# Peptides against a protein of PDB entry 5YCA, part 10

Target 1, 132 residues: chain A of PDB entry 5YCA
Amino acid sequence: RSLPAERNPLYKDDTLDHTPLIPKCRAQVIEFPDGPATFVRLKCTNPESKVPHFLMRMAKDSSISATSMFRSAFPKATQEEEDLEMRWIRDNLNPIEDKRVAGLWVPPADALALAKDYSMTPFINALLEASS

## One batch from the design tools (peptide)

Design b1_p13_2_s2 (made by RFdiffusion4, then SolubleMPNN; from b1_p13_2, 5 letters changed)
Fold by OpenDDE base, seed 3:
Structure b1_p13_2_s2 (fold): chain B 132 residues (1-132), chain A 13 residues (1-13)
Amino acid sequence: as target 1 above (132 residues)
Amino acid sequence: SPPMSLDELESLF
């Protein structure tokens, strides 16, 4: 498949040790109509643009927002490019569409597969290992 | 009720 040409320079090296990122993760309870849910998040700031994105994990089942991964990895992607990648994820991985929060959410193994494609493995490893 | 957008969720962090 085709991914956007420009990638967030934060993800220039996929081989870095992830452990220093673990204590940077934060857990937060969010209230929804059907009740509370805990999210673990990692703030990722583009070192050139200084624009932040949060990578997000649902604490209960460890689902990770693939949509947020894509938006962080490809800051100049068009909506059409995002839609194309989300369709690929639907066709090739095991995403869920959560009733509480929009976008595609994927299980840990799928998140790590995407992380390899997006060159953000250390960040997803840290997000998965962080406590809730 | 539609799901919360990712932008809205991110604004709560």
Scores: peptide ipSAE 0.714, ipTM 0.954, DockQ to the pose 0.951
Fold by OpenDDE base, seed 5:
Structure b1_p13_2_s2 (fold): chain B 132 residues (1-132), chain A 13 residues (1-13)
Amino acid sequence: as target 1 above (132 residues)
Amino acid sequence: SPPMSLDELESLF
């Protein structure tokens, strides 16, 4: 598959220690029509543009938003490029479409596979290890 | 009801 050409410079080094990022994660309860759900989030700011995105984990089953990962990693991606990647994820990984929040949500192993592709491994490791 | 958008979820953080 083809990924967008330009990547967020925040993710230039996939080998960095993830542990300093763990205390930067935050948990929050969000109210939905069918009841409350807890999300763990990590604010990721592009050091050049200063535009932030949140990486997101559902506390209950540790599912991570693949869509948010993609949007953070590729700030100049087109909608067509996002759609292409989401189709690849559907065909090759094990995503779910949650009834409460949009986008594709993937289990931890799939999130780490995507993190390797997007050069986001430290950030996803931190998000997975953070408390809820 | 349709699911909440990711942008809307981010706005709650």
Scores: peptide ipSAE 0.713, ipTM 0.954, DockQ to the pose 0.956
Fold by OpenDDE base, seed 4:
Structure b1_p13_2_s2 (fold): chain B 132 residues (1-132), chain A 13 residues (1-13)
Amino acid sequence: as target 1 above (132 residues)
Amino acid sequence: SPPMSLDELESLF
C-alpha cells in the first residue's frame, strides 16, 4: 500500500513516552437511539495548521477509530487516499463497522499496528490506557 | 437510520 507523503508534524517522534498523554484523555457518554455509549477521546492538534482531530476509543470493547487515526496523521490526504487505506485495513486487519458511528473501528492490537505505520504509537498507547 | 458521522461525534465533545 501507499500512504500519503505528508504527515502531521505532531507525530514526528514515535518513541516518546506516552504516560504524560494519559491524563489528557477524556471520557464522555453519548446518547444513541439504542442507548448510551461511552467514548474515550484524545484531542490532537496539528502544531503547524492548528487544526484539531480527536482520536477515539469505545469504552466497552476498546475499539479504536482507524478512520480518525488516518485523518489525524495525514492532514492533506485526498478522499481517494483514505478510501485506499480503508480498503487495505478491511483486507488485512480485523475492523468492524459500527451501527452507531461511521468509519472503521479496530481492536487494540490492530490499532497499535496502524499506530506504528502512522508514527502515532505514544498517542494510541495513552488512549488505550486511559480510564473510562 | 445511518450511523453518526465522525465529524458529528467530534462536535459533541
Scores: peptide ipSAE 0.712, ipTM 0.953, DockQ to the pose 0.959
Fold by OpenDDE base, seed 2:
Structure b1_p13_2_s2 (fold): chain B 132 residues (1-132), chain A 13 residues (1-13)
Amino acid sequence: as target 1 above (132 residues)
Amino acid sequence: SPPMSLDELESLF
């Protein structure tokens, strides 16, 4: 597959220690029609554009939003590029489409696979290790 | 009911 050409400069070094990012994560209970659910999130701001995105994990099963990862990693991606990547994820990984929140959500192992592709490994490791 | 969008979820954080 082909990923977008321009990547968020926040993710220029995939080898950094993730532990300093853990305390930057936050947990929050969100109310849904079928009841509350806890999310853990990490605010990731593009150092050049100053545009933030939240990486997010469902606390219950540790599913991570692949869609949000993609949007954070590739700030200038087109909708077509996103659609193509989401199709690839459906075909190659184990995503779920949650009834409460849109986008593709993937289990931790898949999230780390994507993180490697997107150069986001420290951020996803931190998100997975953070308490809820 | 339809799923909440990611943008909507982020707005709650």
Scores: peptide ipSAE 0.712, ipTM 0.953, DockQ to the pose 0.934

Design b1_p13_2_s3 (made by RFdiffusion4, then SolubleMPNN; from b1_p13_2, 7 letters changed)
Fold by OpenDDE base, seed 4:
Structure b1_p13_2_s3 (fold): chain B 132 residues (1-132), chain A 13 residues (1-13)
Amino acid sequence: as target 1 above (132 residues)
Amino acid sequence: AAPMSLDELESLF
C-alpha cells in the first residue's frame, strides 16, 4: 500500500519515550442511546498548523480508532487516500465497526502495528497505558 | 440510529 506523502511533524520521531504522554491522556464518559461508554483520549496538536486531533481508545475493550490515527498522522490526506487505507486495514488487520461511533476501531496489537507505519508509537503506547 | 461521527465525538471532549 501507499501512504500519503506528508506526515504530521508531531510524529517525526517514533523512538521517543512514551511515559511523559501518559498523564496527558483523559478519560470521559459519553452517553449513547444504549448506555454510557468511557473513552480515553489524547489531544495531539500539529505543531505547524496548530490543528488538533484526538487519539481515542474505548476503555472497555481497549479498541483504538484507526481512522483518527490516520487523520492525525496525515493532515493533508484526501478522502480517497483515507478510503484506500481503511480498505487495507479491513483486508489485513482485525478492525471492528462499532454501532455507536463511526470509523474503524482496532485491537491494541493492530493499533501498534499501524502506529509503527504512521510513526506514532509513543502516542499509542501512552494511550493504551493510561487509566480509565 | 446511525453511529456518531468522529468529529462529533471530538466535539464532546
Scores: peptide ipSAE 0.710, ipTM 0.946, DockQ to the pose 0.956
Fold by OpenDDE base, seed 2:
Order: structure tokens, then sequence, then C-alpha cells
Structure b1_p13_2_s3 (fold): chain B 132 residues (1-132), chain A 13 residues (1-13)
């Protein structure tokens, strides 16, 4: 597959220690029509544009928003590029389409596979390790 | 019921 050419400079080094990011994560209960759900999030700010995105984990099953990962990693990606990657994820990983929140949500192992591809490993490790 | 968008979820954080 083909990923977008320009990546968020926040993710320039995939090998950094993730532990300092753990206390940056936050948990929050969100109310949905079918009941509450807890999310753990990590605010990731592009150091050049200063635009933030949140990486997100569902506390109950540790599913992570692949769509949010992609949007954070590739700030100049087109909708077509996002659609292409989401199709690849559907075909090659084990995503769910949650009825409460849009986008593709993937289990931890898949999230870490994507993190390697997007150079986001420390951030996803922190998000997975953070308490809910 | 339609799912909440990711942008809307972010706005709640």
Amino acid sequence: as target 1 above (132 residues)
Amino acid sequence: AAPMSLDELESLF
C-alpha cells in the first residue's frame, strides 16, 4: 500500500521511550444513547502547525481508533488517501466499526502494527498502558 | 442511530 508522503514531525523517532507519555493520557466517561463508555485519550500536537489530535482507546476492550492515528500521523492526507488506508485495514487487520463512534477501531496488536507503519510506537504503547 | 464522529468525540475531551 501507499501511505501519504508527509508525516507529522511529532513522530520522527519511533524508538523513543514511551513511559514519559503515560501520565499525559486522560480517561473520560462519555455518555451515549445506549449507555456510558470510558475512553482513554492522548493529546498529540503537531510541533510545526500546532494542531492537536487525540489518539483514543476504548477502555473496555482496548480498541484504538486507527482513523485517528492516521489523521494524526498524516496531517496533509487527502480523503482518498484515508479511504485507501481504511480499506487496507479492513482487508488486512481486524477492525471493528463501532456503532457509538465512527471510524475503524482496532485491537492492541493491530494498533501496534499500524503504529510501526506510522512511526507512532511510543504513543500507542503509552496509550495502551495508561489506566482508565 | 448514527455513530458520533471522531471530531465530535474530540470536542468532548
Scores: peptide ipSAE 0.708, ipTM 0.946, DockQ to the pose 0.950
Fold by OpenDDE base, seed 5:
Structure b1_p13_2_s3 (fold): chain B 132 residues (1-132), chain A 13 residues (1-13)
Amino acid sequence: as target 1 above (132 residues)
Amino acid sequence: AAPMSLDELESLF
């Protein structure tokens, strides 16, 4: 597959230690029609543009928002590029489409596979290890 | 009911 050409410079080095990022994560309870759900989030700010995106984990089943990963990694991607990647994820990984929150959500192993492709491994490791 | 958008979820953080 073809990923967007320009990547967020925050993710220039996929080999960094993730442990300093764990305390940066935050948990929050969100109210939905069917009841409350806890999310763990990590604020990721592009060091050049200063625009933030949140990486997101559902606390209960550890699902990660693949859509949010993509949007953070590729801030200048078109909607068409996003759609193509989401189709690839549907065809090659094990995503779910959650009833409460939009986008594709993937289990931890799939999130780490995507993290390698997007050069986000330290950030996804931190998000997965953070407490809820 | 339709799912909440990711942008809306981010606005709650």
Scores: peptide ipSAE 0.710, ipTM 0.946, DockQ to the pose 0.949
Fold by OpenDDE base, seed 3:
Order: sequence, then structure tokens, then C-alpha cells
Structure b1_p13_2_s3 (fold): chain B 132 residues (1-132), chain A 13 residues (1-13)
Amino acid sequence: as target 1 above (132 residues)
Amino acid sequence: AAPMSLDELESLF
């Protein structure tokens, strides 16, 4: 598959120690029509544009928003490029389309596979290890 | 009901 040409410079080094990022994660309870759900999030700010995106984990089953990963990794991606990647994820990984929140949510192993592709491994490891 | 958008979820953080 083809990924967008421009990547968020925040993710220039995939080999960094993730442990300093763990304390930066935050848990929050969100109210939905069918009841509350806890999310763990990590604020990731593009050092050039200063635009933030949140990486997101559902606390209960550790599913991670693949869509949010993509949007953070590729800030100049078109909607067509996003749609293409989401189709690839559907065809090659094990995503869930959650009833409460839009986008594709993937289990930890799939999230780490995407993290490798997007050069986001330290950030996803931190998100997975953070408390809820 | 339709799922909440990711942008809307981020606005709650």
C-alpha cells in the first residue's frame, strides 16, 4: 500500500524509549447513551504546525483508534488517502467499528503493527501501558 | 444513534 508522503516530524525516531511518555497519558470517563466508557488518551503535538491530535485507547479492551493514529501521523493526508488506508486496515487487520465512536478501532497487536508502519511505536507502547 | 465523531470526542478531552 501507499502511505502519504508527509509524516508528522514528532514521529521521526521510532526507536526512542517510551517510558517518559507514560505519565503524559490521561484517563477520562465519557458518557454515552448506553452508559459510561473510559478512554486513555495521549496528546501529540506536531512540533512544526503546533496542531495537536489525541491518540486514544478504550480502557476496557485496550482497542486503539487507528483512524486517530493515521490523522496524527499524516497531517496533510487527503480524505481519499485516509479512506484508502482504512480499507487496507479492514482487509488486512482486525478492526472493530464501535457503536459509540466513529473510525476503526484495532486491538493492541494491530495497533503496534500500524505503529511500526507510521513510526509511532514509542507513543503506542506508552498508551498501552498507561493506567486507566 | 450514530457514533460520535473523533473530532467530537477530542473536544471532550
Scores: peptide ipSAE 0.709, ipTM 0.946, DockQ to the pose 0.967

Design b1_p13_2_s4 (made by RFdiffusion4, then SolubleMPNN; from b1_p13_2, 5 letters changed)
Fold by OpenDDE base, seed 5:
Structure b1_p13_2_s4 (fold): chain B 132 residues (1-132), chain A 13 residues (1-13)
Amino acid sequence: as target 1 above (132 residues)
Amino acid sequence: SAPMSLEELESLF
């Protein structure tokens, strides 16, 4: 597959220590028609554009939003590029489409595989280790 | 009963 050419400079170094990011994560209960659900989020701001994206984890099953990862990693990606990557994820990983929130959600192991591809391993490790 | 968009979820944070 082909990933977008330009990546968020926040993710230029995949080898950094993730532990300082853990306290920056926040948990929040969101009300849905079928009941409440807790999400853990990490605000990730592009240091050049100052545009933020939230990385997101469902507290109950630790699923991570792959769509949000992609959008954060590739701020100039087209809709066609996103669609292509989401199809790749469907064909090669183990995503779910949640009834409550849109996009593809992947289990922790798949999230870490994507994190390696997107050069954002420290951020996903922190998100997975944060309390809810 | 469609899923909430990611943009809408972010707006709640």
Scores: peptide ipSAE 0.717, ipTM 0.951, DockQ to the pose 0.934
Fold by OpenDDE base, seed 3:
Structure b1_p13_2_s4 (fold): chain B 132 residues (1-132), chain A 13 residues (1-13)
Amino acid sequence: as target 1 above (132 residues)
Amino acid sequence: SAPMSLEELESLF
């Protein structure tokens, strides 16, 4: 598959130690119509544009928002490029479409596979290891 | 009911 040409410079080095990112993660309970759910998030700010995105994990089953990963990794991607990648994820990985929050959510192994593709491995490792 | 958007969820953080 083809990914967008320009990547967030925050993710320039996929080999960095992830452990310093763990304490930067935060947990929060969000109220939904069918009850509360806890999310763990990591704020990722593009060092050039200063635009932040949150990487997000559902605490209960460790599902991670693939859509948010894509949007953080590729800040200039078009909607068409996002749609293409989301289709690829549906066809090749094991995503779920959650009733409470939009986008595709993937299990930890799939998240790490995407992280490798997007050069986000330290950030996803930290998000997965953080407490809820 | 429709799922909350990712943008809306981010706004709560």
Scores: peptide ipSAE 0.716, ipTM 0.951, DockQ to the pose 0.931
Fold by OpenDDE base, seed 4:
Structure b1_p13_2_s4 (fold): chain B 132 residues (1-132), chain A 13 residues (1-13)
Amino acid sequence: as target 1 above (132 residues)
Amino acid sequence: SAPMSLEELESLF
């Protein structure tokens, strides 16, 4: 596969300690037609453009939004590039399509594999360790 | 009923 050429400068160093990011995560209950669900989120702001994106985890099963990871990592990606990566994820990982929230959601191991590819390992480690 | 978009979910945070 081919990932977009330009990456969010927030993720320039994949080797940083994730521990300081854990307290920055927040949990929130969201109401859906079939009942409430808790999400854990981490606000990630591109230091150059100042545009924020949220990385997000479903508290119940620890699924991570792969779509949100991609959008945060590659701020100038086209829709075609996103579609290509989502197809790759479907073909190579173990995503789910949740009935409550759109995009592809992946289990923790898959999220960490993507994090390595996107150079955002500290952020995903923090998101997974945060309390709900 | 279609799933909530990621943009809409982010707006609730």
Scores: peptide ipSAE 0.714, ipTM 0.950, DockQ to the pose 0.940
Fold by OpenDDE base, seed 2:
Structure b1_p13_2_s4 (fold): chain B 132 residues (1-132), chain A 13 residues (1-13)
Amino acid sequence: as target 1 above (132 residues)
Amino acid sequence: SAPMSLEELESLF
């Protein structure tokens, strides 16, 4: 697969300690037609453009939004590039299409695999370890 | 019902 050429400079170093990011995560209950669900989120701001994205985890099963990871990692990606990556994820990982929230949601192991590819490992580790 | 968009979810945070 071919990932977008330009990556969010927030993710320039994949080897940083993740522990300082854990207390920056927040949990929130969201109401859906079928009932409430808790999400854990981490606000990630591009240091150059100042545009924020939220990385997000479903508290119950620890599924993480792969779509949100991609959008945060590659701020200049086209829709075609996103579609191509989402297809790769479907073919190579174990995504879930949730009825409550759109995009592809992946289990923790898959999220960490993507994090390595996107240079987001500290952020995903923090998101996974945060309380809900 | 249709799933909530990621953008809509983010707006609730």
Scores: peptide ipSAE 0.714, ipTM 0.950, DockQ to the pose 0.930

## One batch from the design tools (peptide)

Design b1_p14_1 (made by RFdiffusion4)
Fold by OpenDDE base, seed 4:
Structure b1_p14_1 (fold): chain B 132 residues (1-132), chain A 14 residues (1-14)
Amino acid sequence: as target 1 above (132 residues)
Amino acid sequence: SAPMTLEELAAKFE
């Protein structure tokens, strides 16, 4: 597959220690028509543009938003590039489409595979280890 | 009812 050419400079080093990021994660209960659900999020700010994106984990089953990962990693990606990557994820990983929140959500192992591709490993490790 | 967008979810985080 072909990923977008320009990546968020926040993710220039995939080898950093993830532990300092763990306390930056936050858990919050969100109300939905079918009841409450807890999400853990990590605010990731592009150091050049200063635009933030939240990486998101469902607390209950540890599913992570692949769509949010992509949007954070590739801030200048077109909708067509996003659609192409989401199709790849559907064909190669094990995503779910949640009835409450849009986008593709993937289990932890898939999230870490994507993190390697997007150079986001420390951030996803922290998000997975954070308490809910 | 359609799922909440990621943008809408993000807007709820405080």
Scores: peptide ipSAE 0.750, ipTM 0.954, DockQ to the pose 0.887
Fold by OpenDDE base, seed 2:
Structure b1_p14_1 (fold): chain B 132 residues (1-132), chain A 14 residues (1-14)
Amino acid sequence: as target 1 above (132 residues)
Amino acid sequence: SAPMTLEELAAKFE
C-alpha cells in the first residue's frame, strides 16, 4: 500500500518514551441512543499547523479508532488516500465497524501495528495504558 | 440509527 507522503511532524520520532503522555489522556462517558459508553482520548496537536486531532479508545474493549489515527498522522491526505488505507485495514487487520461511531475501530494489537506504520507508537501506547 | 461521525464525537469531549 501507499501512505500519504507528508506526515504530521508531531510523529517525527517513533521511539520516544510514551509514559509522559499517559496523564494527558482523558476518559469521558458519552451518551448514545442505545446507552452510555466510555471513551478515552488523547489530544494531539500538529506543532506547525496547530490543528488538533483526538486519538480515541473505547474503554470497554480497548478498540482504537484507526480512522482518527490516519487523519492525525496524515493531515493533508485526500479522501481517496484515506479510503485506500481503510480498505487495506479491512483486508489485512481485524477492524470493527461500530454502530455508534463511524470509521474503523481496531483491537490494541492492530492499533500498535498501524502506529508503527504511522510513526505513532508512543501515542498509542499511552492511549492504551491510560485509565478509564 | 446511523453512527455519529468522529468529528461529532470529538466535539463532545470536554
Scores: peptide ipSAE 0.750, ipTM 0.954, DockQ to the pose 0.881
Fold by OpenDDE base, seed 3:
Structure b1_p14_1 (fold): chain B 132 residues (1-132), chain A 14 residues (1-14)
Amino acid sequence: as target 1 above (132 residues)
Amino acid sequence: SAPMTLEELAAKFE
Protein backbone atom coordinates (compact mmCIF):
# COMPACT_ATOMS: atom_id res chain seq x y z
CA ARG B 1 0.00 0.00 0.00
CA SER B 2 0.94 3.64 -0.41
CA LEU B 3 0.65 5.99 2.56
CA PRO B 4 0.36 9.76 2.11
CA ALA B 5 3.62 11.57 1.43
CA GLU B 6 3.46 14.18 4.19
CA ARG B 7 3.47 13.04 7.82
CA ASN B 8 2.79 15.05 10.97
CA PRO B 9 6.21 16.23 12.25
CA LEU B 10 5.09 15.32 15.77
CA TYR B 11 5.88 11.72 14.80
CA LYS B 12 9.42 12.26 13.48
CA ASP B 13 11.04 9.88 16.00
CA ASP B 14 9.42 6.50 16.65
CA THR B 15 12.07 5.49 19.21
CA LEU B 16 11.31 8.02 21.97
CA ASP B 17 10.39 6.92 25.49
CA HIS B 18 6.59 6.78 25.78
CA THR B 19 6.33 7.06 29.57
CA PRO B 20 6.25 10.90 29.73
CA LEU B 21 3.11 10.79 27.55
CA ILE B 22 1.12 8.57 29.92
CA PRO B 23 0.08 11.34 32.36
CA LYS B 24 -1.04 13.46 29.40
CA CYS B 25 -3.81 10.98 28.61
CA ARG B 26 -7.32 11.71 29.92
CA ALA B 27 -10.29 9.45 30.60
CA GLN B 28 -13.88 10.64 30.17
CA VAL B 29 -17.32 9.06 30.37
CA ILE B 30 -19.43 9.75 27.28
CA GLU B 31 -23.21 9.27 27.24
CA PHE B 32 -24.78 7.28 24.40
CA PRO B 33 -28.38 6.22 23.74
CA ASP B 34 -27.63 2.72 25.05
CA GLY B 35 -25.66 3.94 28.08
CA PRO B 36 -22.32 5.42 29.11
CA ALA B 37 -18.89 4.42 27.83
CA THR B 38 -15.43 5.54 28.93
CA PHE B 39 -12.84 6.76 26.44
CA VAL B 40 -9.18 7.49 27.00
CA ARG B 41 -7.72 10.15 24.72
CA LEU B 42 -4.37 11.77 24.03
CA LYS B 43 -4.33 15.23 22.49
CA CYS B 44 -1.68 15.37 19.78
CA THR B 45 -0.86 18.79 18.36
CA ASN B 46 1.03 19.24 15.10
CA PRO B 47 3.97 21.44 16.13
CA GLU B 48 3.98 23.32 12.83
CA SER B 49 0.30 23.85 12.04
CA LYS B 50 -0.82 23.85 15.71
CA VAL B 51 -3.83 21.71 14.71
CA PRO B 52 -4.75 19.11 17.35
CA HIS B 53 -6.12 15.60 16.92
CA PHE B 54 -7.22 13.20 19.63
CA LEU B 55 -5.97 9.63 19.64
CA MET B 56 -8.75 7.55 21.18
CA ARG B 57 -9.08 4.28 23.10
CA MET B 58 -12.24 2.55 24.30
CA ALA B 59 -11.48 1.88 27.95
CA LYS B 60 -13.46 -1.35 28.23
CA ASP B 61 -11.85 -3.43 25.46
CA SER B 62 -8.77 -1.27 24.68
CA SER B 63 -9.81 -0.80 21.04
CA ILE B 64 -7.99 2.09 19.35
CA SER B 65 -9.44 4.32 16.64
CA ALA B 66 -7.38 3.56 13.55
CA THR B 67 -9.17 6.35 11.71
CA SER B 68 -8.03 8.92 14.27
CA MET B 69 -4.48 7.58 14.07
CA PHE B 70 -4.48 8.04 10.30
CA ARG B 71 -5.92 11.55 10.45
CA SER B 72 -3.34 12.62 13.04
CA ALA B 73 -0.41 11.04 11.19
CA PHE B 74 -1.35 12.38 7.75
CA PRO B 75 -2.88 15.85 8.14
CA LYS B 76 -2.99 16.58 4.40
CA ALA B 77 -4.42 13.23 3.31
CA THR B 78 -7.43 13.25 1.01
CA GLN B 79 -10.64 11.39 1.73
CA GLU B 80 -9.70 8.98 -1.05
CA GLU B 81 -6.36 8.23 0.61
CA GLU B 82 -8.10 7.63 3.93
CA ASP B 83 -10.64 5.32 2.30
CA LEU B 84 -7.84 3.36 0.65
CA GLU B 85 -6.02 2.86 3.96
CA MET B 86 -9.23 1.86 5.75
CA ARG B 87 -9.83 -0.79 3.08
CA TRP B 88 -6.28 -2.07 3.62
CA ILE B 89 -6.95 -2.29 7.36
CA ARG B 90 -10.14 -4.27 6.73
CA ASP B 91 -8.27 -6.67 4.46
CA ASN B 92 -5.13 -7.14 6.58
CA LEU B 93 -5.98 -6.51 10.25
CA ASN B 94 -8.89 -7.23 12.59
CA PRO B 95 -10.95 -4.05 12.83
CA ILE B 96 -14.43 -3.63 14.23
CA GLU B 97 -17.09 -1.13 13.25
CA ASP B 98 -18.62 0.06 16.51
CA LYS B 99 -22.32 0.87 16.71
CA ARG B 100 -21.72 3.93 18.90
CA VAL B 101 -18.74 5.66 17.26
CA ALA B 102 -17.81 5.72 13.57
CA GLY B 103 -14.53 4.74 11.91
CA LEU B 104 -12.48 1.57 12.27
CA TRP B 105 -11.46 0.43 15.74
CA VAL B 106 -8.64 -2.09 16.13
CA PRO B 107 -7.35 -4.23 19.01
CA PRO B 108 -4.09 -3.26 20.75
CA ALA B 109 -1.82 -5.53 18.67
CA ASP B 110 -3.21 -4.11 15.43
CA ALA B 111 -2.93 -0.57 16.79
CA LEU B 112 0.76 -1.14 17.49
CA ALA B 113 1.25 -2.54 13.99
CA LEU B 114 -0.30 0.60 12.52
CA ALA B 115 1.70 2.75 14.93
CA LYS B 116 4.90 1.29 13.52
CA ASP B 117 3.75 2.08 9.98
CA TYR B 118 2.76 5.64 10.96
CA SER B 119 5.77 6.26 13.27
CA MET B 120 3.45 6.71 16.29
CA THR B 121 4.68 3.91 18.58
CA PRO B 122 5.39 6.04 21.69
CA PHE B 123 1.97 7.67 21.50
CA ILE B 124 0.04 4.43 21.10
CA ASN B 125 2.02 2.73 23.88
CA ALA B 126 1.17 5.63 26.19
CA LEU B 127 -2.50 5.54 25.21
CA LEU B 128 -2.68 1.80 25.91
CA GLU B 129 -0.94 2.06 29.29
CA ALA B 130 -2.93 5.02 30.61
CA SER B 131 -5.49 4.42 33.35
CA SER B 132 -9.20 4.69 32.71
CA SER A 1 -29.38 4.93 15.26
CA ALA A 2 -26.30 6.00 13.31
CA PRO A 3 -22.91 6.06 15.04
CA MET A 4 -21.51 9.32 16.38
CA THR A 5 -18.77 10.73 14.16
CA LEU A 6 -15.21 11.00 15.42
CA GLU A 7 -15.50 14.77 15.13
CA GLU A 8 -18.59 14.76 17.33
CA LEU A 9 -16.86 12.57 19.90
CA ALA A 10 -13.79 14.80 19.90
CA ALA A 11 -16.00 17.84 20.49
CA LYS A 12 -17.29 16.27 23.72
CA PHE A 13 -13.85 15.99 25.30
CA GLU A 14 -13.20 18.68 27.90
Scores: peptide ipSAE 0.749, ipTM 0.954, DockQ to the pose 0.886
Fold by OpenDDE base, seed 5:
Structure b1_p14_1 (fold): chain B 132 residues (1-132), chain A 14 residues (1-14)
Amino acid sequence: as target 1 above (132 residues)
Amino acid sequence: SAPMTLEELAAKFE
């Protein structure tokens, strides 16, 4: 598949140590009609544009928002490019469409596969290891 | 009861 040409410079080096990012993650309980759910988030700021995006994990089953990963990695992507990638994820990985929060959510192994493709491995490792 | 958007969820984070 083809990914967008311009990537967030925050993710220029996929080999960096993830452990310094772990304490930067934050957990929060969010209330929904069917009850509370805990989310873990990591604020990722583009060092050039200064625009932040949150990477998000559902604490209970460790599902990670693939949509948020894509939007953080490719800040100049068009909606069409996002739609194409989400279709690829549906066809090749194991995403779920959660009833509470929009976008595609993927299990940890799939998140790490995407992280490799998007050069986000340290950030996803940190998000997965953070406490909730 | 449609899902909350990612932007709406992000806005709830403190």
Scores: peptide ipSAE 0.750, ipTM 0.954, DockQ to the pose 0.886

Design b1_p14_1_s1 (made by RFdiffusion4, then SolubleMPNN; from b1_p14_1, 5 letters changed)
Fold by OpenDDE base, seed 4:
Structure b1_p14_1_s1 (fold): chain B 132 residues (1-132), chain A 14 residues (1-14)
Amino acid sequence: as target 1 above (132 residues)
Amino acid sequence: MAPLSLEELEALFE
């Protein structure tokens, strides 16, 4: 697969300590037609564009939005590039399509694999360790 | 109902 060439400068160093990011995560209950669900999210702001994206985890099963990871990591990606990566995820990982929220959601191990590819390991570690 | 888009979910976050 071919990932987009330009990456969010926020993720320039994949080796940073993740622990300072843990208290930046927030949990929130969202109401859906079939009942409430808790999400843990981490606001990630591109230091150049100042555009924020949320990385997000479903509290119940720790699934993480792979689509949100991709969009945060590659701010200038085309829809075609996103579609290509989502296809790769479908073919190579274990994504779930949730009935309540769009995009591909992946289990923790898959999220960490993607995090390595996208150079955002500290952020995903923090998101996984944060309380809900 | 259709699922929320990621943008719609983000808009709900405080």
Scores: peptide ipSAE 0.733, ipTM 0.948, DockQ to the pose 0.870
Fold by OpenDDE base, seed 5:
Structure b1_p14_1_s1 (fold): chain B 132 residues (1-132), chain A 14 residues (1-14)
Amino acid sequence: as target 1 above (132 residues)
Amino acid sequence: MAPLSLEELEALFE
């Protein structure tokens, strides 16, 4: 597959220590029609544009938003590029489409596979290790 | 019921 050409400079080094990011994660209960659900999120600010995005995990099953990962990693991606990547994820990984929140949500192993592709490993490790 | 968009969820985060 072909990923977008320009990547968020926040993710220039995939080998950084993830532990300093763990205390930056926050847990929050969100109310839905079928009941409350806890999300853990990590605010990731593009150092060049100063635009923030949240990486996010469902606390209950540790699913991570692949769509949010993609949008954070590739800030200049077109909708077409996003759609193509989401199709690739459907065909090659094990995503779910949650009835409460849009986008594709993937289990931890798939999230780490994507993190490697997007150069986001420290951030996803931190998100997975953070308490809820 | 339709799911929240990711933008809507982000707007709820404190």
Scores: peptide ipSAE 0.733, ipTM 0.948, DockQ to the pose 0.867
Fold by OpenDDE base, seed 1:
Structure b1_p14_1_s1 (fold): chain B 132 residues (1-132), chain A 14 residues (1-14)
Amino acid sequence: as target 1 above (132 residues)
Amino acid sequence: MAPLSLEELEALFE
């Protein structure tokens, strides 16, 4: 697969300690027609553009939005590039279909695999360890 | 019902 050439400079160093990011995560209950669901989110701001994006985890099963990871990592990606990556995820990982929220959601192990590819390991570790 | 888009979900976050 071919990932976009330009990556969010927030993720320049995949080896940083993740623990300072844990308290930055926030849990929030979202109301859906079939009942409430809790999401844990981490606000990630591109240091150059100053544009924020949320990484997000469903509290119940710890699934993480792979689509949001991609969009955060590659802010200038085209729709075609996103579609290509989502197809790769579907074919190579174990995405979980969610009826409440769109995009591909992946279990923790897959999220960490993607995090390595996107240079987001500290952020995903923090998101997974945060309380809900 | 159709699922929320990720953009719509983000808009709900405080």
Scores: peptide ipSAE 0.734, ipTM 0.949, DockQ to the pose 0.881
Fold by OpenDDE base, seed 3:
Structure b1_p14_1_s1 (fold): chain B 132 residues (1-132), chain A 14 residues (1-14)
Amino acid sequence: as target 1 above (132 residues)
Amino acid sequence: MAPLSLEELEALFE
């Protein structure tokens, strides 16, 4: 598959140590109509544009927002490019569509596979290891 | 009820 040409400079090196990012993750309880749910999030700021974006994990089952990963990795991607990637994820991975929050959410193993593709491995490792 | 958008969820984060 093809991915957008321009990637967030924050993710230029996929081999960096993830451990310094762990304490930067934060857990927060969000209230929904069906009850509270805890999310773990990591604020990622594009060093060029200074635009922040959150990577996020559902604490209960460790599902990670693949859509947020894509949007963070490819800040100039078109909606068409996002749609194409989301279709690829549906066809090749094991995403879920949560009733409470939009986008595709994937289990940890799938998140790490995507992280490799998007050059985000340190950030996803940190997000997965952080306390909830 | 419709799910929150990712943008809406991000807006809730402190």
Scores: peptide ipSAE 0.735, ipTM 0.949, DockQ to the pose 0.871

